# Peptides against a protein of PDB entry 8OXM, part 339

Target 1, 371 residues: chain A of PDB entry 8OXM
Amino acid sequence: FKAEFRLAGGVNLPKIIDCVGSDGKERRQLVKGRDDLRQDAVMQQVFQMCNTLLQRNTETRKRKLTICTYKVVPLSQRSGVLEWCTGTVPIGEFLVNNEDGAHKRYRPNDFSAFQCQKKMMEVQKKSFEEKYEVFMDVCQNFQPVFRYFCMEKFLDPAIWFEKRLAYTRSVATSSIVGYILGLGDRHVQNILINEQSAELVHIDLGVAFEQGKILPTPETVPFRLTRDIVDGMGITGVEGVFRRCCEKTMEVMRNSQETLLTIVEVLLYDPLFDWTMNPLKALYLQQRPEDETELHPTLNADDQECKRNLSDIDQSFNKVAERVLMRLQEKLKGVEEGTVLSVGGQVNLLIQQAIDPKNLSRLFPGWKAWV

## One batch from the design tools (peptide; made by RFdiffusion4, then SolubleMPNN)

Design b2_p29_6_s1 (from b2_p29_6, 13 letters changed)
Fold by OpenDDE base, seed 4:
Structure b2_p29_6_s1 (fold): chain B 371 residues (1-371), chain A 29 residues (1-29)
Amino acid sequence: as target 1 above (371 residues)
Amino acid sequence: SALERRIKAVLEEMNMPVVIEEKTFLFEP
């Protein structure tokens, strides 16, 4: 290990450490404190299994459909080491984080990211109708710019086209597998894009198995397919390559039903894998910027209280696990809202749900559904 | 991990080639 470390920023102040391997290669590592990286590690293993299934199928293999994985070593319930995704940038950083964000550069007269967030936060407790109206106003005055990522990074037209296809395939694969695993919507900082491959890397997998639906602001989309995500696909949007890659991924997932159910069952009943949503985790994930000031001191309190009501917790846990398995089985059968759909029908429904401004307007404003 | 071993066992029972790349996390001390 090098003696120097960098702070990556964020609430938990993760440390970036540089490691020289026995091979003489320098590798950046992210040391997260206070986060349970076991969930990330487990989900990366599930993604590797999904990748194995996708490589077995000729149609998905031909399309090079994969979920990008990163290395995760959980050291404890509150610490671990991540492989730092070198040569990646959070899509949120590229789009909105800086004064030099793509929205500011390409759309200087649009609403600022802060104005958009403020407008959506003001209506957070309002009706769905009011949320929708404000979301549409925000969307009208905050036009997508993510097409410029590939245009900036890939100046050669042939390379640009190939990388845009790689991006589109990556979004499709991660969207469908993310739906099957119930990852839901993803914060714009938790989606990295590789600056060389244009593939997405999903990080911080703290919401899985549709636990996003039990958040204080429930998730209303099957995966993140916001306007900027779509804009990165280019002029065809969700049509053509994206749709076909979703369909081929879904076909592999549905044809692997028994395998996926057994894997997920083993995970859900693993006492070392905390996938359940707890109130503190829910508050953390949907914390308001205004509420950040008060919660700093008291996270020192007793690990003891979680042990007490084991019997009622166990019955509740088992019922949640059973419900997750039932819903996974439905998804893998193509059962949506009590109706059995074809792969194309199911994928179409999921795409429509994910891009519906009514669904997007209902999402937690902190996750920036207008981006 | 113990979980990885259990998942590996399940995948082996299913005749799924467990390419658990032991991506040996280079936290050897």
Scores: peptide ipSAE 0.020, ipTM 0.380, DockQ to the pose 0.025
Fold by OpenDDE base, seed 5:
Structure b2_p29_6_s1 (fold): chain B 371 residues (1-371), chain A 29 residues (1-29)
Amino acid sequence: as target 1 above (371 residues)
Amino acid sequence: SALERRIKAVLEEMNMPVVIEEKTFLFEP
């Protein structure tokens, strides 16, 4: 091992370890602590199943629609090894984390990432109207730059166009699959981009089955489709390739309803798969120290066995599992807000919800909805 | 530790040479 490790961004500050394989190739590994990698492992299996469904369909196969997966090896309830995709970077690192982030390089006169965050924190406990006004001011003074990722990495125009197309397809596939599975916590450190393929890798899958909606600050968007995410698609934005890839992905998911329901049912009732949001996890996700300050969370979580009566836990769990299955069935039928939508109608509603500045302004500031 | 032995076995299964420095993998419980 090299004696130097890099911290990947994110709440658990996962350590990136560079390993030289027996083949002489450097491979990065992510060592994640303090989090249950069993949830990530289970969700990777579900993504592999979704990929199998997408490969069986001629229209999605021709478009090369896949969600990127990584090998997860859970070692304990709070530790494991993640296969790190060599040449993958958090979108937040490229955009805002470094002194030389793309926003600072291409928009030196815009607000800093810190100024944007501070402004949104100051209004965190304010009305939705005040949050919206400040979010619009932040957005006006923090213009998207993610188009420059492909321009910096791919100098040949034909390669650049192909990679921008690969990016757009990856966003579409992961957005629709993520929506069906109710994947939350899609902040800029939980989404990686491959510097060679321009495809996205979603990490930290600990908020699934719409459990992001029961956070103290509920998630108000179906997936991340922020201004930088859209800017990476190029001049057409969400129109054309992105929309068509979302529709074709949604069509495959809806036509695979029985398979997806059966899989999710088995997972929801697996005693080894803790998908439920607990209050401590909710606090941890939304008390992210925004400042690099050495808040060692000495969460002395004394494992006070909350001896909740086993009977009341089981009945509450079953009701939540049934509700998740019912909502999954509705999504797969195209039922939104009590109305049955076509695939195109459902995808259009989801895009409009994801780009709505009123929805984006209501998110937790740590989600960075202006990026 | 038992955990380091499991990490070692997994990394060996991945065809990765394992030099576990104790300080890097001590997740305090």
Scores: peptide ipSAE 0.000, ipTM 0.310, DockQ to the pose 0.037
Fold by OpenDDE base, seed 1:
Structure b2_p29_6_s1 (fold): chain B 371 residues (1-371), chain A 29 residues (1-29)
Amino acid sequence: as target 1 above (371 residues)
Amino acid sequence: SALERRIKAVLEEMNMPVVIEEKTFLFEP
């Protein structure tokens, strides 16, 4: 280990440490404190399983459909080591960095990211109609720019085209796998893009199994497919490559129903895997600037006293787990809103839900659905 | 972890080769 550490951005100030391996290679490691990396570790294993399923299928293998994974070593309930995704940048940093974000560089006359956020926060407690109107005004004055990522990073036209396809395939795979696992919308800082491969890396997998739907501001999209995410696909948008890759991924997931259900069942009933949404986690995920009352780190709430009746907690947990499994089974059968859909019909519904500005306008403003 | 072992066992039972590279990072506090 080098004695020097760097701080990564974010509230928890994760420490980046450089390690020299026995192979003489330097490897960056992210040390997260106070985060439960077990959920990330579990979800990475589920992604590896999904990748195995995708590699076994000829159509998904030909399309090189994979979810990018990273190494997670949980050390405790509140500590662990992540393999730092070297050569990745958060999509949010590329798009809406305060100094040199792509929106500021390519659209200097548009609203600032701060102005957009302010406008959407002002209507956070308003009607859905008012949220929609303000969201449409924000979107009109904050035009997508993510097409420029591949154009900046890949100057050779043939490489540029291949990398744009790699990006589109990565978004499709992660969107469908993420929907099946109920990851929901993803904060723009929790989606990394690899500057060499143009593939996405999803980090901080603290919301799974549709637990985003029980947040104070419920998720209204199956996955993040915002205007910038679509713009990165180029002129075809969600049509052609993206749609076909979603369909082929969904086909593999649906055909692997038994395997997926069995694995998720084992995970849901693992006492070491806390996937449930709790009020503190919900507050943390949807913290408003006004709710930045100093959460003094002194709430060492000794987890001792909530040994309330194990029986009632266990029954409530089991009912939630059963409901998650039932909903997962529905998704894998193509049951949406009580109707059985074909793979193409299901994927179409999910795409339409994800790009609907009415759904996007209802998301928590902190997650920046206009980006 | 115990969880990783359970997941690994399920994946092995399903004949899914999962390369779990155990990198033990010892952080002293």
Scores: peptide ipSAE 0.013, ipTM 0.383, DockQ to the pose 0.028
Fold by OpenDDE base, seed 3:
Structure b2_p29_6_s1 (fold): chain B 371 residues (1-371), chain A 29 residues (1-29)
Amino acid sequence: as target 1 above (371 residues)
Amino acid sequence: SALERRIKAVLEEMNMPVVIEEKTFLFEP
């Protein structure tokens, strides 16, 4: 190990450790010290399965629709080594780094990322109407710049075009699969971009099966499709390639209903896979910078034997698991808001929900919905 | 893990290839 570590951005401040392998190759490893990497490991297996389904289908295979996976080696319940994808950067680091972020570089007269966050934090406890108004003001004064990622990294126009398509396909695939699995907590530090492939790598998979909806500030979007995410697709935005790749991914997911349900059922009832949202996790994910100081000592989760009758916990767990399976089945049938939608109708609804500034304005300010 | 074995079993029953690469990094102290 090198003596130097970098902190990756994010609440858990994962340590990026450069490891020299026995082969003499340096490999970046992400050491998470407080996260249950078991959830990440399980979700990576589900993503690998989804990739297998996508590779079997001719239409998704031709489009090279895949979710980028990473190797997770759980070392303990709270520690593990992530084989960090060499040449990945958090999209938040590229976009909203305080020193050299793309917003500051390309839009120096816009609000700073800090000003945007401050404005949204000031209205966090206010009405949805006030949140929406301030969000619209923030958005007006913080214009998207993520198009410049591919432009900076890929100077050859043909390569640039192919990489923009790879990005768009990666966003589409991960958005739809993430929606099916109910993946939450898609803040700008939990989404990496590969600087060589332009593909996204989703990390910190600890909010799954729509457990983001039971956060103190519920998640109101099916996936991250914010203005910068859309800007990275180029002039067509969510239309054309993105929409079509979403539809083709959704077709494969819906046609694989039995497979997906069976696997998710096994996962939901596995006692080694804690997917449920607990209050401490919820507080941690939506913690205010002011609250960071106090909660450091008490994450000894070992001692609170809340002797609630094991029977009531198990019954409550089973009811939550059943509800998750039912909702997954609905998604895979195209049931949205009690109506059966076509693949195109379902994808359209999800896109509209994801880009709706009313939904985006209601998100936790730490999610940075204006980015 | 026990979970990986269960997932693997389900995927094997479904004729889905599961590549669980266990890279055991033994850090000897």
Scores: peptide ipSAE 0.025, ipTM 0.405, DockQ to the pose 0.027

Design b2_p29_6_s2 (from b2_p29_6, 17 letters changed)
Fold by OpenDDE base, seed 4:
Structure b2_p29_6_s2 (fold): chain B 371 residues (1-371), chain A 29 residues (1-29)
Amino acid sequence: as target 1 above (371 residues)
Amino acid sequence: ARLEERKKAILEEMLAPVVIEEVVYTFAP
């Protein structure tokens, strides 16, 4: 290992360590402390299985539909080594970096990312109508710019077109698989884009199996399909390539129902896989800037030996697991709101839900649904 | 039986140590 490490930022201060492999190649590793990487590791395995299903199908294989995976080595319940996604950048860093974000560069007269966040935070406790109105004002004065990612990185028009296509396919695959697995909306810092492939890498998979719906501010979208995510697809937006790739991915998922149910059932009942939402995790995921002041660092991590009083918690856990499995079965049957939909109908509904400004306006402002 | 064997095989495939090709992190001292 190199003696020097970099901090990746964030509350847990993950360390980026450069290591030289026995092959003489330098590899970056992200060492997360105080975070359970087992969920990420398990979800990467599920993504690999989904990729295997997608590679078996001719239509998805021809489209190269895959979820980008990264290597995760859980070392303990509180530590692990991640393969640092070399040559990736968080989409949030590209879009809304304080100094040189694409919004500031290309739209200098628009609201700042901070102004947008402030406006949406001010209405966080207000009515859905007030949230919607302010969200529409924010959206009008914060126009999407993610199209410029591919334009900046890929100067050759043919390469640019291929990379925009790769991006669109990556969004489609991750959106549909993310919906099936109940990943929900993804914070802009938890979506990396590969600067060479234009494919997305989803990191920090702490919300799965629709546990985002039980957050203090519940998720209202099946996946992140915000205006910048759509703008990166180019002028066709969600139409054409994205929609077709979603449909083909959904077709493979629905046709793999038995396999996916079996996988998820195994995971839900794995005592080593804590997928359940807890209040502390919910607070962490939806931390308000105002709530940061009272979390004194002195909460010794030792008191998580809350010996789950086994009996009543087991019954509640089993009911949640059963509900997750039932909902997964519904998704894989195309059952939405009690109605059986075709693949095209289901995908259409999901796209409409994901892009609906009413749904987006109801999201937790910290997740920046206007980006 | 077959479902349990498939669960076990999926568990074994999933709980198969991700053969991270042993990037033997030799900590140089």
Scores: peptide ipSAE 0.010, ipTM 0.371, DockQ to the pose 0.028
Fold by OpenDDE base, seed 3:
Structure b2_p29_6_s2 (fold): chain B 371 residues (1-371), chain A 29 residues (1-29)
Amino acid sequence: as target 1 above (371 residues)
Amino acid sequence: ARLEERKKAILEEMLAPVVIEEVVYTFAP
């Protein structure tokens, strides 16, 4: 180990350590001391399986459709080592890092990220109509800039074009697989972009199987397809490459129904895999930055073991697991809102849901739906 | 039976040790 460490930003102050292997290679590792990394580890294995399915199909293989994965070594329920994704940056850090963010650099006269957040927090408890109006005002005064990521990093036009396509394919693959798995909490700090590949790395996989829908402020979008995410695709936006890559990914997922159901069934009934949303986790995920100072809930270890021994909890758990499996089966059949859709119809519905400003305006302000 | 065998095979494929080449961390003292 090197004697020096860096602090990564965030509530849990993860430590970035550099390790020299016996092979003489330096490997960056992220040491998290307060997060359950088991969910990340399990979801990485599911992503690897999805990647295997995508590699077996000629159409998805030809398009290089993959989800970026990272190594997770869980050490305990509350600690572990992550392979730090070297050469990645949170999209939020690039876009909205105070005065140095791309929004401030390219749109200096737009609302600040803080002004946008404040406006959306002021209406957080208001009607959906008031949220929508304020969200539209915020969006009008906070214009997308994520196109500049590839333009800054890739000066050669041919490389720039290739990297923009890699980005678009990465967004498509992760969006569809994330939707199938019900991946939530896709805020701008939980999505990294690789500065060399332009591919996305999804981190903090602790909200899965649509558990984001049972948050105090429910998630209303199937994946992150906000204005900056779309702007990074270039002039075609969600049309053309993105849509086709979503359709081809969805086709592989639907054709792999039995495999995916079997995997998810094993995971849902694994007594070591705590995927269920609990009130403390829900409070933590939707805590206001102003409230961060006092509530370190010392989740006493003893309260988690006692909760599994009540027969009524097991019945409630089984009903939730069954509901998740049924909903997964529906998704893999193309059943949306009680209607069977084609792959193109299903992908179209998901895109429309993800870009709908009415859905985006209803999200928790910490999700930053205007970015 | 076949579902459990497939569950097991998928688990074995998922749990297949990534041959982390034994990076023997010799902790120097």
Scores: peptide ipSAE 0.011, ipTM 0.381, DockQ to the pose 0.026
Fold by OpenDDE base, seed 1:
Structure b2_p29_6_s2 (fold): chain B 371 residues (1-371), chain A 29 residues (1-29)
Amino acid sequence: as target 1 above (371 residues)
Amino acid sequence: ARLEERKKAILEEMLAPVVIEEVVYTFAP
């Protein structure tokens, strides 16, 4: 191991460690200290199963529809080693880095990322109407720039075009699979983009099975399809390649209903897989910058065994697991709001929900729905 | 029966230790 480590940004300060393998290759590793890497590991395995389903279908295989996966080694419930996604950058770092973010470079007269966040935080406890108005003002003064990612990285026009298509396919695949698995909206730091492939890598999969809907500020979108995510697709936006790739992915998922339900059922009832949202995790995911200063929880590990009857916890857990399975079955049948939709109808509804500025304006401001 | 066997096989495939080729990280001292 090299003696030097880098801190990746974030509350848990994950350590990036450079390691030399027996093959003489340097490999970067991310060591997370407080996150349940088992959830990430399990979700990577589900993504591998989804990739297997996508490869078996001729239409999705021809389109090279895949979810990028990374190696996860859970060492304990609170520790593990991730293969660091070498040659990736968080989309949030590319877009809204304070020093050299693409918004600052290409739109220097727009609002700063800080000004946008401040404006949206000021209205966080206000009406939906006030949130919408401020969100529209923010969006007008913070124009999308993610088209420039492929333009900066790929100077050859033919390569640029192919990479923009690879990006669009990756967004489509991850959006639909993410919706099926209930990953919800993804924080801009938890979506990496590969600088060579233009494919997305989703990290920190701690919100799954629509648990984002039970957060203090509920999720209002099925997946992240913000203005910058759309801008990266180029002039066609959500139309054409993206829509068709979503439809073909959804078709494979719906046709694989029995397999997906079986996988998710096994996971939901795995006693070692904690997918449930707890109040502390909810607070952590939606902490305000102002609240970071006071809550050093002295986690006094007084595991006071509150002997809450194992029976009541099990019954509550089983009811939540059953609801998740029922909702997954509905999604895989195309049941949305009590109506059975075609694949095209369902994908259209999901796209419209994801791009609706009314839904985006209601998201937690910390997740930066204007980016 | 066949569903439970498939559940078990999926669980075994998922719980199968990702044979990370033993990247024996020799810490040089």
Scores: peptide ipSAE 0.019, ipTM 0.411, DockQ to the pose 0.028; fails the geometry check
Fold by OpenDDE base, seed 5:
Structure b2_p29_6_s2 (fold): chain B 371 residues (1-371), chain A 29 residues (1-29)
Amino acid sequence: as target 1 above (371 residues)
Amino acid sequence: ARLEERKKAILEEMLAPVVIEEVVYTFAP
């Protein structure tokens, strides 16, 4: 190990350490404290299985449809080592960094990221109608700029086009795989972009199996398909490449239903894999002031082992696990709102749900639905 | 039986050591 470390930013202040392998290669690693990396490790294994399914299919293989994965080594219940994705940046850091974010650089007359957040926080406890009106005002005065990511990083027009295509394919694959697995908490700091490949890396996988829908402010979108995410695809937006890649990914997932159900069933009943939403975890996810400035004292939740009475836990757990499996089976059959949809119909419904400003306006302000 | 064998094979394929080249961190004391 080198004696020097860097801070990676964020609430948990993860340490970046440089290690020299026995092969003489330098490898960067992220040491994360306080978070249970077992959830991330398990979800990376599920993503690898999904990648295997996508590589077996000729149409998804030709399109190079993959979800980006990273190595996770859990060291304890609250510590582990992550493979540092060298040359990745959080999409939030690129878009809405307070000093030199792309919104400030390209749209200096728009609302600041802070003004947008403040306006949405002021209406957080208001009606859905008031939230929608303020969200539309914010969106009008905060125009998308994520197209400039590829333009800044890739000056050659042919390379620029290939990287924009790689980005669009990565969004499509991760959106559909994430929807099938019920991945939540897709805020702008939990999605990294690779500066060389333009592919997305999803991190902090602690909200899965639609547990985002049982948060105090429920998640109302199947995946992140906000205006900046769409702007990065270029002039066609969600049409053409994105839609076709979603349909081909969904086709592979639906054709692999038995395998996916078996995997998820094993994981749901694994006593080492805590996927259930804890009330304290729910509070932590939706009380995070995104303003890095206030070191809110992380409540040392003292290990008050709430001796949950073993007997009542088991019946409640089994019912939740059964409901998750039933909902996964419905998704893989194309059952949405009690109707059986084609792959194209299901993908269309999911896109419409994800881009609906009424759904986006109802999200927790810390999700930054206007970005 | 077949479901358990397939669960076991999927678990063995998933728990097949991703050869994370065991970066055996010998923490010196």
Scores: peptide ipSAE 0.011, ipTM 0.406, DockQ to the pose 0.027

